Peptides against a protein of PDB entry 4CIC. Designs and how they scored, part 95

Target 1, 148 residues: chain A of PDB entry 4CIC
Amino acid sequence: KVSTKGHYGVQAMFDLAQHFGEGPVSLKSIAERQGLSEPYLEQLIAVLRKAGLVKSVRGAQGGYILAREPRDIKVGDIIRVLEGPIAPVESVSQDDPEHSLKFDFSVTKSVWEKVKKSIEEVLDSITLADMLKDAEEAQMAQGYMYYI
Target 2, 147 residues: chain B of PDB entry 4CIC
Amino acid sequence: KVSTKGHYGVQAMFDLAQHFGEGPVSLKSIAERQGLSEPYLEQLIAVLRKAGLVKSVRGAQGGYILAREPRDIKVGDIIRVLEGPIAPVESVSQDDPEHSLKFDFSVTKSVWEKVKKSIEEVLDSITLADMLKDAEEAQMAQGYMYY

## One batch from the design tools (peptide; made by RFdiffusion4, then SolubleMPNN)

Design b2_p18_8_s2 (from b2_p18_8, 7 letters changed)
Fold by OpenDDE base, seed 1:
Structure b2_p18_8_s2 (fold): chain B 148 residues (1-148), chain C 147 residues (1-147), chain A 18 residues (1-18)
Amino acid sequence: as target 1 above (148 residues)
Amino acid sequence: as target 2 above (147 residues)
Amino acid sequence: PAKPKFVKTSSDPILTLV
């Protein structure tokens, strides 16, 4: 499962992609459109800004913009920033010596590495530009359904 | 991430696959070989037994066996039994109306559905028999490195 | 005998197949 943090982070980045080139977007407007709490969105945006995926614009019409074009931001980049490295299994913390996965059997590890690689390949194959295109195609399909 | 439950469940099922055809294996022996606590393994085995992946054998030489051949058990089957349906995103419980994913934008949902499908395809492509083969190949490769 | 509580590790699970 993608965490709530990863899920909402992708939603917030997608909202900024939809407004790319229109100028700065307020956190309030993103929160309203995406159904997020503004305080939670502030925390997400702070992390995304520190990672250089988002820029803050100051002033009366201030807010946030994507730091790069939508085509230059992969979903995998957003997830890695918010969640850290895509790990297939929770590493039981090294600090409990009794529950050290002493027998990380190479075979079971290889299963989880295959899962990791598959997730990474999917998330790195999808850009914010691909998501914008999918949204436009979905809107056109809905528009055609109302004219029939 | 696969949960600790899923991880250890696959390890326990793989141990039973390595002993398939040798008769019943005690939970104690599985726990010792896999580095698991016996009480934790009892809980895992109870779930796996209820799902029909494992059988209990009674008697002085009692224990557990795989309920099917290793080739007929996918890693995906083990994970679905232990974890439930492979979900790409935690469904925020429907019971918290404030944090309902009200705007599950179809586009973001489609990303997670692609991830789900990819995970399912991988886990459903690997059987316990494939894992046994990979273990044998790894042991042979280690044996050849010493000669 | 304390029933072993499944410790819900409240860590924001990365892609947690739970």
Scores: peptide ipSAE 0.092, ipTM 0.798, DockQ to the pose 0.206; fails the geometry check
Fold by OpenDDE base, seed 5:
Structure b2_p18_8_s2 (fold): chain B 148 residues (1-148), chain C 147 residues (1-147), chain A 18 residues (1-18)
Amino acid sequence: as target 1 above (148 residues)
Amino acid sequence: as target 2 above (147 residues)
Amino acid sequence: PAKPKFVKTSSDPILTLV
């Protein structure tokens, strides 16, 4: 399951993608549109900014913009920044070293590695530009349903 | 992430697959081999049995066996039984209905649905028989490195 | 009045995959 952090991070980045080229967007405006608390969004944006996915603009019309074009930001990049490496199984080894599963069955690890790879491939195949296109297509489809 | 329940469930089912055709295996023996607590394994096996993936055998040599051949049990079947439907995102809707994200952006849901589908495809492509084969190949490869 | 022991239903933490 994608964490709430990853989920909201993708939503915030998608909001910035929808406003790409319109200038800086305030955190308040993003929070209001995405239904996020402003303090929570500040934490997300701070991480995304440090990773170079978002830029802050200073001034009276200050706010945030995407640091790269929507086509140059993968969903996988956002997730890795917010959550770290995609790990399909928590290594049981960290919390209880005594119950370290003696049988590190290489075979069961291989299953989870295949799952990891598949998730990474999907998330790395989707850009913010692809998401924008999907949104436009969905809006067009809704528009056509009202005219029929 | 696959839960501890899913992870250990796959391990327990794989242990039963390795002993398939040898007769019933005791929960104690599975727990000892897999490094699981016996009470935790009892809970897992109860769920797996109810789902028809495992059978209990009664008697002095009683225990558990796979209910189907290893080739007829997908990893995805085990995970669905133990964890339910693969959901890549927690539905935020359950804990705070007032902060239900008004913008149910169909687009963000689509991303997570693609992830879900991809996970399901992988887990449904792997059987316990495939895992047995991979284990045999790994043992052979280790044997060749010692000579 | 004995505080009801919240039986932690061990909802096995669905390991939050990313």
Scores: peptide ipSAE 0.095, ipTM 0.800, DockQ to the pose 0.072; fails the geometry check
Fold by OpenDDE base, seed 2:
Structure b2_p18_8_s2 (fold): chain B 148 residues (1-148), chain C 147 residues (1-147), chain A 18 residues (1-18)
Amino acid sequence: as target 1 above (148 residues)
Amino acid sequence: as target 2 above (147 residues)
Amino acid sequence: PAKPKFVKTSSDPILTLV
């Protein structure tokens, strides 16, 4: 499950991608557009900024911008920053150092590793630029439904 | 997230697959081998039985068996029974019925749908028979490290 | 009828499939 944090983090980053090149966007405007609480968004943006995905601009027209072009930010990068490593399983094995020596070739572990790899591949295959393109294509498709 | 329920459910089903054809396995023996509490395993097995993945055998040598051959049970089948539909994102939109009408072509939703599909494809590509084979291959590989 | 206490086993490896 993508956490609410990951989900809203991707939404906030996508909002910044939609406004890329227009200058700094206020947290208030992002919060309003994305249906997020401003305090929650402040926490997300603080993490994203610390990771170097977002830049803060100071001044009267201050706010936030993407730190890189939308094509240079993968969804996987956002998720890793917000949620940490995509771990399908929290390895219970970290707490018992003595059981670390059993090569418990947990066949079940291999299943979850395959799931992990698949998720990583998907999230690393999607950039914010791909999301922008998908949004444009969807807007065009909706526009055609109103003209028929 | 595969919950603990999904994880332990797959472990319990895999244990039953390893003993497939040997007759009924007691919940106690599964619990001991898989490091599960017996009461927790009882709850898992009750769900799996209701879904028709496991059969209960009555008698002095009573217990549980797989209801189908290991090749006929996907990991995805187990997860869907235990967790329900693989939902990558809890749709926050279920609580506000009025916002349901916006064709929020949430491009973000499409990302999560791609993730969902990918997870489903992986879990539906793995059977309990595939897991048995992987276990055998791993045991052989360990045997070669000791020589 | 004993209410099944969902024992919150705290140590449940949440397979956090993010």
Scores: peptide ipSAE 0.099, ipTM 0.801, DockQ to the pose 0.075; fails the geometry check
Fold by OpenDDE base, seed 4:
Structure b2_p18_8_s2 (fold): chain B 148 residues (1-148), chain C 147 residues (1-147), chain A 18 residues (1-18)
Amino acid sequence: as target 1 above (148 residues)
Amino acid sequence: as target 2 above (147 residues)
Amino acid sequence: PAKPKFVKTSSDPILTLV
């Protein structure tokens, strides 16, 4: 499960990527553009800032910027910061050491590890720059549909 | 995140795969071997039975069997039966048509669709027969560590 | 003047990555 936190975190980071190089963006403007509540966005941005993905700019024209170029931020980096390690299964507490369950648990665990690896590979293959490019291509495709 | 339902469903199906060809297995015995509550397992098995992945055998030696050979049951089939379509993101309700959110939503959606496809490919590449083989290989490897 | 319904930011749709 990518949580709502991960989903909205990627949206907020993508909004900041679209404004990269234009200066600091207010949380209010991100919230309005992304359909997010400002208090929820503030919590997301606080985590992303602490992880060094976002920078705060102070002043009358203050707000937030990406701390790195869009090409240097993977979707996987955003998800790991917001949700921690990509865990495909909630670890059923290994706390009951007694029963012979250890062996069967290893095989099922290997399935989930394969799923984990596959998710990580996908999320680490997509940067905010790739998302910007996809947005531009989609915008051009829409523009062509309005002019044809 | 695979739900507890998906996780335990795969465990229960794997237990039935390990006993495939030995006849019907009681829910009690599966619950004991897999560390599951019997009532929870009964709910899982009811869904799996309705989907035609498990068969009920009636009688004094009654219980459950796989309805298909282990090679003909993918992990993806089990997960789809228990959880429905693999959705990496719960669809944020598209219900507010007004705001310009449509475009940015499409790009983020494409990320999650790529994740979905990747998960589906993995889960559809693993059968219960593959899991049985992995278990046998792991058991042999453990046997070599004790000598 | 219709009072803006506070859309309760309800349940974080747990992205069910199975």
Scores: peptide ipSAE 0.109, ipTM 0.799, DockQ to the pose 0.140; fails the geometry check

Design b2_p18_8_s3 (from b2_p18_8, 8 letters changed)
Fold by OpenDDE base, seed 1:
Parts: sequence; C-alpha cells; structure tokens
Structure b2_p18_8_s3 (fold): chain B 148 residues (1-148), chain C 147 residues (1-147), chain A 18 residues (1-18)
Amino acid sequence: as target 1 above (148 residues)
Amino acid sequence: as target 2 above (147 residues)
Amino acid sequence: PAKPKFVEESDDPILTLV
C-alpha cells in the first residue's frame, strides 16, 4: 500500500513538474488542482523541500518549484523521502532475547525481499518526465476521441 | 499491504507444506514451530480453511493439512485470502462523495497500478513448493559450510 | 454479524508499502 502521504506527495510533485519552467507555483494553486488541503500540502512540501526535491521562491510571486528537472526525479525518490526506505519486514526488536525464537524463516523473509525489490525497480523506473509524457499521450488520445 | 497477518499466514501455510503427506498437524505444533500464539493461529487457519486452502482432519490425531499440493498454492493466493485484493494505494473510501474530488489523476493511478501488477506478478510466481525447494537449498548450503 | 476482531497482534504492515 502506498500511504496517502506517498500518493499525495507524488501528485504534488507531478503538479510541480507540469509547471516546470513556468516559474513558482503557490501551494494554494497546487492544493486546488490536486484536491488537497493546503495545511496537508504544506507538511508534504516541507519534507520534500528538506530533502532537496523542491525549492521555495520568495517574493510577491513566490511559491515552489522542482529543485531538479522532471527527468532527474524518480517516483522512488519521492516515496523514499516521504515514507523512508521501502522496508520489507521490520525485524521485531532484537532486544527481547527470550522471544528470540521468532524463527524469522529465511525463506518467508526472502519472499518479502523479492516483493520489495520488485517495487523498488518499478518506482525507480518511473520519472516525473515519464509521467508528463504519459499525461500528454492521454490528453492527445482524449482529443482524438472527441474529433471522431 | 502485506501485514503481519499475511506474513504469519504464509508461515503457517509453509509449515503445513513442510509436513505435506505426513498427515494432520496440530495447531499447537504449528504455533510452537512458527512462534505464533495458538489463538491467533486459530483465526488465521479458520480464514484459510474457509477459502479452501487448508482442511481440518477430525479425531484423536486430528489437525490441519493443506487442501492442495504445495505446487498448487501460490503465495499470492494466501495473501489475497488473508488481506483481500492487493491494493497499491488505500482507495480512499468511495463512501464520501464530497471528498470524491480526489482528482485521482489517471497518471498517478497508473503508477500505482504498475506497482500493483509488479507485486501480483511476484506473489503469483512463488508457490509453497518453490518455498520448500528454497528451504532445502538453504539447508544444504549450511551443511556444506560446516565441512 | 460482527466481523470477528482479529486479536490485534498489531497488524503492523510488514511491507509498509506506505
């Protein structure tokens, strides 16, 4: 499951990608377009900014921009910043030696590691530039359906 | 989400796979080997039984067995039974139509569908028989390191 | 019919996929 935080973080970053090169975008405008609450978006943007994925522009036309080109930001980078590392099984705390008989069966752990790796490969294969291209292709396909 | 429930369900099913053909295994013995509480395991097994993945054997030597051969049970089948459909994003409850203005941008949705498909492909590619083989290979590898 | 509450051993998402 991608959390609501990861999902909305990708939406907000994609909105900034759509406006890349047009100058700074206000949080209000992102919130309106993406159907997000402005306070929630402020929290997301604060984390993304601290991680160096977003820049704040100050002034009357202030707002946010992507810190890098859309091609240089993977979906996996956004998810790792918001959610941390894609961890498979949290190893139950090493601290209780008496409950150490959690046979963390190496075999069952290997299943989750395979799932983790597969998720990482997918998320690291998709950039914001790929998402922009997919959006353009979808818009063109819709435009053609209205002219037939 | 694969929860602890999904994990423990896979562990319990794997334990039953290791004993496949040996007859019925008691829940107590599975719980002891897998480090699970017996009451928790009873709940898991009840769900798995209802889904037709395990069978109950009655009698003094009663217990549980796999309902199918280990090769005919995918990890994905176990997870779908315990967790439901593999959802990459928690679908915000369809029930609040006013918050339906979640512009589920078709593009962002497509990312999560790719993740879903990837998880499904992995989990549906692994059977309990594959897990048995991996366990045997791991045991052999450990045995060779001691010589 | 009340869904049997799983004894909440914390359904800690193992794969927190978020």
Scores: peptide ipSAE 0.149, ipTM 0.852, DockQ to the pose 0.077; fails the geometry check
Fold by OpenDDE base, seed 5:
Structure b2_p18_8_s3 (fold): chain B 148 residues (1-148), chain C 147 residues (1-147), chain A 18 residues (1-18)
Amino acid sequence: as target 1 above (148 residues)
Amino acid sequence: as target 2 above (147 residues)
Amino acid sequence: PAKPKFVEESDDPILTLV
């Protein structure tokens, strides 16, 4: 399950990607377009800024911009910043040493590690530029359906 | 998220795979080996039995067996039975219809659908037979480190 | 009738797929 934080973080970063090169975007405008509460978006943007994915621009036309080109930001980068390393299984191993569950937790753990790796590969294969392209293709496809 | 339910379900099914062909295994013995509470395991086994992944054997040597060979049970089958369809994102879409978020939820949704598909492909590529083989290989590798 | 809550030993989702 992608957390609400990861989901909204990707939405906010995608909104900034759609406006990349147009100058600073206000948090209010992102919140309105993405249906996020402004206080929640402030928390997300603070984390993303600290990680160097977003820059704050000061002034009367202040706001936020992507810190890098959309092609240089993976969905995996956004998720790792917001949620940390994709942990498939919280190793229950740390707290109760006495229940040395004897048997082959190694094999079941390997299943979840394979799932983790697959998710990481997918999220690292998708950039904000790929998302922009997919959006343009979807808009073109809708436009063609109205003209036929 | 694989729930605790999915995780323990895979463990219980793997225990039954390790004993496949040896006859019925008691819930108590599975619980002891896998470190599950017997009441929790009873709930898991009831779901797995209803889905036809496990069979109950009655009698003095009663218990549970896999309903199919380990090669014919995917990890994905176990997860789908216990958790339902793999949902990467809870679609926030159902509760507040008024916030018709106008813009490109289609693209963000497609990202999570790609993640879903990838998880499904991995879980459907792993059988209980593959897990048995991996366990045997791990035991052999440990045996070779001691000599 | 409340669906019998599966008594999950831990509510902590082991796989927090982020």
Scores: peptide ipSAE 0.037, ipTM 0.802, DockQ to the pose 0.084; fails the geometry check
Fold by OpenDDE base, seed 2:
Structure b2_p18_8_s3 (fold): chain B 148 residues (1-148), chain C 147 residues (1-147), chain A 18 residues (1-18)
Amino acid sequence: as target 1 above (148 residues)
Amino acid sequence: as target 2 above (147 residues)
Amino acid sequence: PAKPKFVEESDDPILTLV
């Protein structure tokens, strides 16, 4: 599951990437642009800050900035921070020792591990800088369509 | 996260693949081997049967069989039947027309579409026959550790 | 200690691989 939390976390981080180098962005401004509630965004940003992906700037022009350059933040890093490790299958809880006859069908588990690896590879291949580039390319493509 | 439904569905289908050609398998037998409740397995099998992945055999030795050879059933086919299409982010765009400025951030959506595609490619690359082969190889490897 | 419930905006699994 990429939850709405992961999605909105990537959106909020992408918003901060778009403003990277322009100074601190207010949570209100991010919330308005991303269609998020400020309280929800505050929770996301608190997690992202604790993980060292975002920095808080204090002062009259206070807000948040990326803690790293957009190229140094993978989508996978954001997702792992917000959702934890990508687990395609919840490892059926260790807790019921008596139903130990859960054939941890190594084969079925291997399918989900392959899925996990594939998701991780994709998310770790995409940086916020790649997303910025894709956004610029999309804007240019739209700009050309309005001139024809 | 693969749902318990998808996970158990693949397990149940794999159990049927292991018995492919041996005749019909009872739900009770599958449930016991897979550690599933019979009522839950009945629900899964009903969906899989309706999708034409499983056949019901009637009679004293009645039960279920794969409707196709294990090589002709992808894990992706099982998951699509049980979970539906691996949907990327439902565009939250439908309901509130005023907040039309939900930047359907084409870029963020494209990330999830790439993830979706990669998952589909993996799940569509694995057949029940591949899983059978992997199980045989694992059994052989275990057998060699005991000598 | 109750983990602060994220304001459950419906944690609708976006990618329901599940």
Scores: peptide ipSAE 0.175, ipTM 0.853, DockQ to the pose 0.166; fails the geometry check
Fold by OpenDDE base, seed 3:
Structure b2_p18_8_s3 (fold): chain B 148 residues (1-148), chain C 147 residues (1-147), chain A 18 residues (1-18)
Amino acid sequence: as target 1 above (148 residues)
Amino acid sequence: as target 2 above (147 residues)
Amino acid sequence: PAKPKFVEESDDPILTLV
């Protein structure tokens, strides 16, 4: 399960990718287009900025831009920044010592590690440029459906 | 996300696979080996039984067995029974009508669908028989490390 | 029909699958 942070982070980064080369985009405009609260988007953008995925531009037409080209940002990079390492198993907090999941059943762990690896491979295979292309193809397909 | 339910369900099914052909196993013995509460395991087994993955055997040596051979039970089958369809994104509960994700961004949805498909392919590629084999290989490797 | 609430052993999602 991608968290709401990961999901909305990918949406916000995709919005910035759609406007890449057009100059800085305001958080308000991203929030309005993506259906996000502006305060929530500020928190996401702060994390993404700290990770060097976005840049803040100052001035009267200030806002945010992608820090790299859409082709140089993987979905996996966004997810790792927002959620941390893709953990298949949340480490059961060490704080309840009695229900130490004693049997680190290496076999069940290996199943989840295989799932993790598969997710990482998928997310690292998709760039923001790939998402832009998919959006253009979808928009063209909708456009053709109105002209036929 | 595989919940605790999915994880413990796979563990309980794997325990039953390890004892496949030896007859019925008591819930108590599974609970003790897997570090699960017996009441929690009863709930898991009830769901797994209803789905036809396990059978109850009645009698003095009663308990539970796999309903199918370990090779005929995928990890994906267990997870689907316990958790339902693998959802890569939690459907933001419809209960906050204000955050209606208005833009069903087909593109972001497609990313999560690719992730879902990848998870399903992995979990459907692993049987309880594959897990048994991996356990035997791991146990042999540990045995060889002590010699 | 009330879905049987599993006894809350902490349904901590063990697997945060992204």
Scores: peptide ipSAE 0.053, ipTM 0.808, DockQ to the pose 0.085; fails the geometry check

Design b2_p18_8_s4 (from b2_p18_8, 8 letters changed)
Fold by OpenDDE base, seed 4:
Structure b2_p18_8_s4 (fold): chain B 148 residues (1-148), chain C 147 residues (1-147), chain A 18 residues (1-18)
Amino acid sequence: as target 1 above (148 residues)
Amino acid sequence: as target 2 above (147 residues)
Amino acid sequence: PAKPKYIETSDNPIITLV
């Protein structure tokens, strides 16, 4: 499960990608379009900015822009910034070190590592540019359905 | 993230796979080997039994066995039984129907559906028999490191 | 219809299966 944080982070980054080249976008406008609370979006954007995925522009027409082109931002990059490394299972090892030591769960761990790898491969194969293209294709398909 | 429930459920099922053909295994012995609380394991086993992945054997040497051969139980089957359908994202759509309707999040949804499919493919490609084989290979490799 | 159980992520594993 991608957290709500990861999910909304990808939505916010996708909104910024849709406005890429149009100048800075206000958090309020992103929040309104994406159905997000502005305070929650501020927290997400702060993390994304610190990671260098978003830039803040100051001034009367200030706001946020993507720090890189949409093609240079993977969905995996956004998720790693917001949630850290993609881990498919909580490491049981933190709370009870004594019982954790006895059974080499190497095989079970290997299953989860395979899951992790597959997720990373998918998320790293999708850029914000790919998402923009998919949106354009979907809009064209819908537009054709309304004109027929 | 596989929940703790899914994780420990796979461990418990793997323990039963390691003892497949040896007869019924007590929950106590599984709990001890897998580092699980017995009450928690009882809850997991109850779900797995109801789903037909595990059988209960009654008697003095009673306990639990796999209901099917290890090759006929996928990790994905265990996870679906314990957690339900693999969903990579919470559907935001349940709590606020009014705001959810306006933006066709079809593209974002498509990303998560691709992730879901990838997870399902991996988990459905791994059986308990594959895990047994991997364990045997790992034990042999460790045995060679000590000689 | 079994509601898809959505997976809450605690702090830092990205994918929690509920």
Scores: peptide ipSAE 0.065, ipTM 0.792, DockQ to the pose 0.207; fails the geometry check
Fold by OpenDDE base, seed 1:
Structure b2_p18_8_s4 (fold): chain B 148 residues (1-148), chain C 147 residues (1-147), chain A 18 residues (1-18)
Amino acid sequence: as target 1 above (148 residues)
Amino acid sequence: as target 2 above (147 residues)
Amino acid sequence: PAKPKYIETSDNPIITLV
């Protein structure tokens, strides 16, 4: 599972992508459109801003914008910023030497590394621009179903 | 992340695969070799047995065996038994309508479905027999580095 | 219908396989 944080982070970034070039969007408007709590969204946006994926615009028409074009932001970039490195298995904290999985069986580890690699490849293959295109195609398909 | 349950379940099943054809293996011996607590392993094995992946053998030399050949058990089968369906995103429990992800944006959902599919494809492509082969190849490679 | 048990792991693993 992608965490709630990763899920909502991608939703918030996608909302900003839909408004890219239209100027700054308020957190309130993003929260309303994405069904997120504004306080939770503030925390997500703070992390995304610190990572340089989002910019804050100050003023009466202030808000947030994408820091880069939608084509230059991968879903994998968003997830890595919010959740850190894609880990297929919980590393038992190195700090408990007694619960060191002494038998880090190289073979079982290799299974999880294959899973990790597959996830990374998928998430790094999808940009916010790809998501915008998919949204447009879905809207067109719905529009055609109402006119038939 | 694969849960601790999934991780240890795959380890326990792999241990049983390494002993396939040698007769029943005690939970104690699996726990010792895999670095697992015996009580935790008992819980895992109970689930795996109920799903028909493991058989219990009774008697003085009793224990557990794989219920099928290692080639007929996918890693994906083990994970689905222990953890249920591979879900790419936490579905907010349908039971809290207020936290219903009201905007199940079809586009964001499609991203997670792609991730799910990729995980399923990987886990369903790996059998316990493939893991046995990989272990043998790794042992041979280590043996050749010492000469 | 078996409710998919979501394991809330407190640590942010990107993908928690339950």
Scores: peptide ipSAE 0.060, ipTM 0.787, DockQ to the pose 0.223; fails the geometry check
Fold by OpenDDE base, seed 5:
Structure b2_p18_8_s4 (fold): chain B 148 residues (1-148), chain C 147 residues (1-147), chain A 18 residues (1-18)
Amino acid sequence: as target 1 above (148 residues)
Amino acid sequence: as target 2 above (147 residues)
Amino acid sequence: PAKPKYIETSDNPIITLV
């Protein structure tokens, strides 16, 4: 499972990407469109802002904007900001030093490292611009199905 | 994270692969080598046995063996048996029908489906035989560093 | 209001294989 934090973080960032260039978007409007609680979204946006993925705009028409173009924000960047490094297996090695899992730990660890690398490669291959394009293509495909 | 269940399941299956052809291995010996609690290992082995990945041998020298050759058991097979299908995101869609997350849900879902597919491809590309080979290569490399 | 039981997978795993 992707964490709820990662999932909703990508949704919130994608909402900001859809409005990129239109000016600041209110947290309320993002929360309403993405079905998120406004307090939960405030926590996500605070982390994303601190990481420099989102900017806050002050004023009567204040809100949030992407800090970079959608093409310059990978899904992997959002996930790393919200969740930290992708860790496929908790290294059991820190808590109980006495149970030195001897021989097999190295090979099983390599399996999970391969999984980690594969996840990172996928998430780093998808930008918010790719997601925008996929949304446009899906909308066009739906539009064509109604006219045929 | 790989679940503790998936992690320890792969370890237990790998231990059985290392002893493949040597006869039945006791749960106690697997638990001792893999640093697992014997009661937890009993639960894992019961699931793996029911799925036909492991066989129980009865008798004074009883225990468990792989039900197939190490080359015929993928890591993905072990994970699917223990955890079920790899689900990257719980479909929020079942519990609250009124909050039809309209437009954006389809695109975000496709991201997680790509991640799912990538994990499945990796786990299905690794067999217990590949893990045995990697262990032998690592042991040889360590042997060469001491000489 | 049913709190969605987010499966708290412990230390920030992006993908919990559960």
Scores: peptide ipSAE 0.083, ipTM 0.800, DockQ to the pose 0.205
Fold by OpenDDE base, seed 3:
Structure b2_p18_8_s4 (fold): chain B 148 residues (1-148), chain C 147 residues (1-147), chain A 18 residues (1-18)
Amino acid sequence: as target 1 above (148 residues)
Amino acid sequence: as target 2 above (147 residues)
Amino acid sequence: PAKPKYIETSDNPIITLV
């Protein structure tokens, strides 16, 4: 499971990508389109801004824009900013001393590291530009289904 | 994240794989070696048994064995049995009506489906036999580092 | 019923395999 934070963060970034070049988008408009609460989106955008993935524009038509072109933002970049490093297995917090996973069985760890690497490779292979293209293709496919 | 259930289930199955052909292993011995509580391991083994991945052997030397050879059990099979289908995104439970993901944005879903497929491919590419081999190689490498 | 304890690591898990 991707966290709700990662999921909605990718959705918000994708919304900004769809409006890239059209100027600043208000958080309210993103929240309405993406079905997100505005306060939750504010928290996400604050993190994304701090990481340099989005910029705030001030003024009467102020809001947010992507800080980089959609082709220069990987899904993996968004996820790492919002969630940190991809962890396939939660490390057992040392705080339950009775269930100290004493045997960090190197072999089981290696399985999860392979999963991690695979996830990272997928997420780093997908840009916001790729997502825009996929959306256009899907919209064209729907449009063609109505014209036939 | 693999759940604790999936993680410990793979560990328990790997322990049974290490003892494959040696006869039945007691839950107590698995629990001790893997650092698991015996009651928790009983629950895991019950699920794994119901799924046909392990067999119970009755008798004075009773316990559990793998139901199939280590080469015939994928890590993906263990995870699917314990956790169900690999879900890269939680379906937002309908129970929070305010956060009904109205836009099942097909595009964002497709990203997570690609991640799901990638995880499934990895987990289905690894058998308990592969894990046994990796353990032997690691143990040999440690043995050579001490010589 | 022992709830599946998600091992809460301090590290933000991106993908929880369910």
Scores: peptide ipSAE 0.078, ipTM 0.791, DockQ to the pose 0.246; fails the geometry check

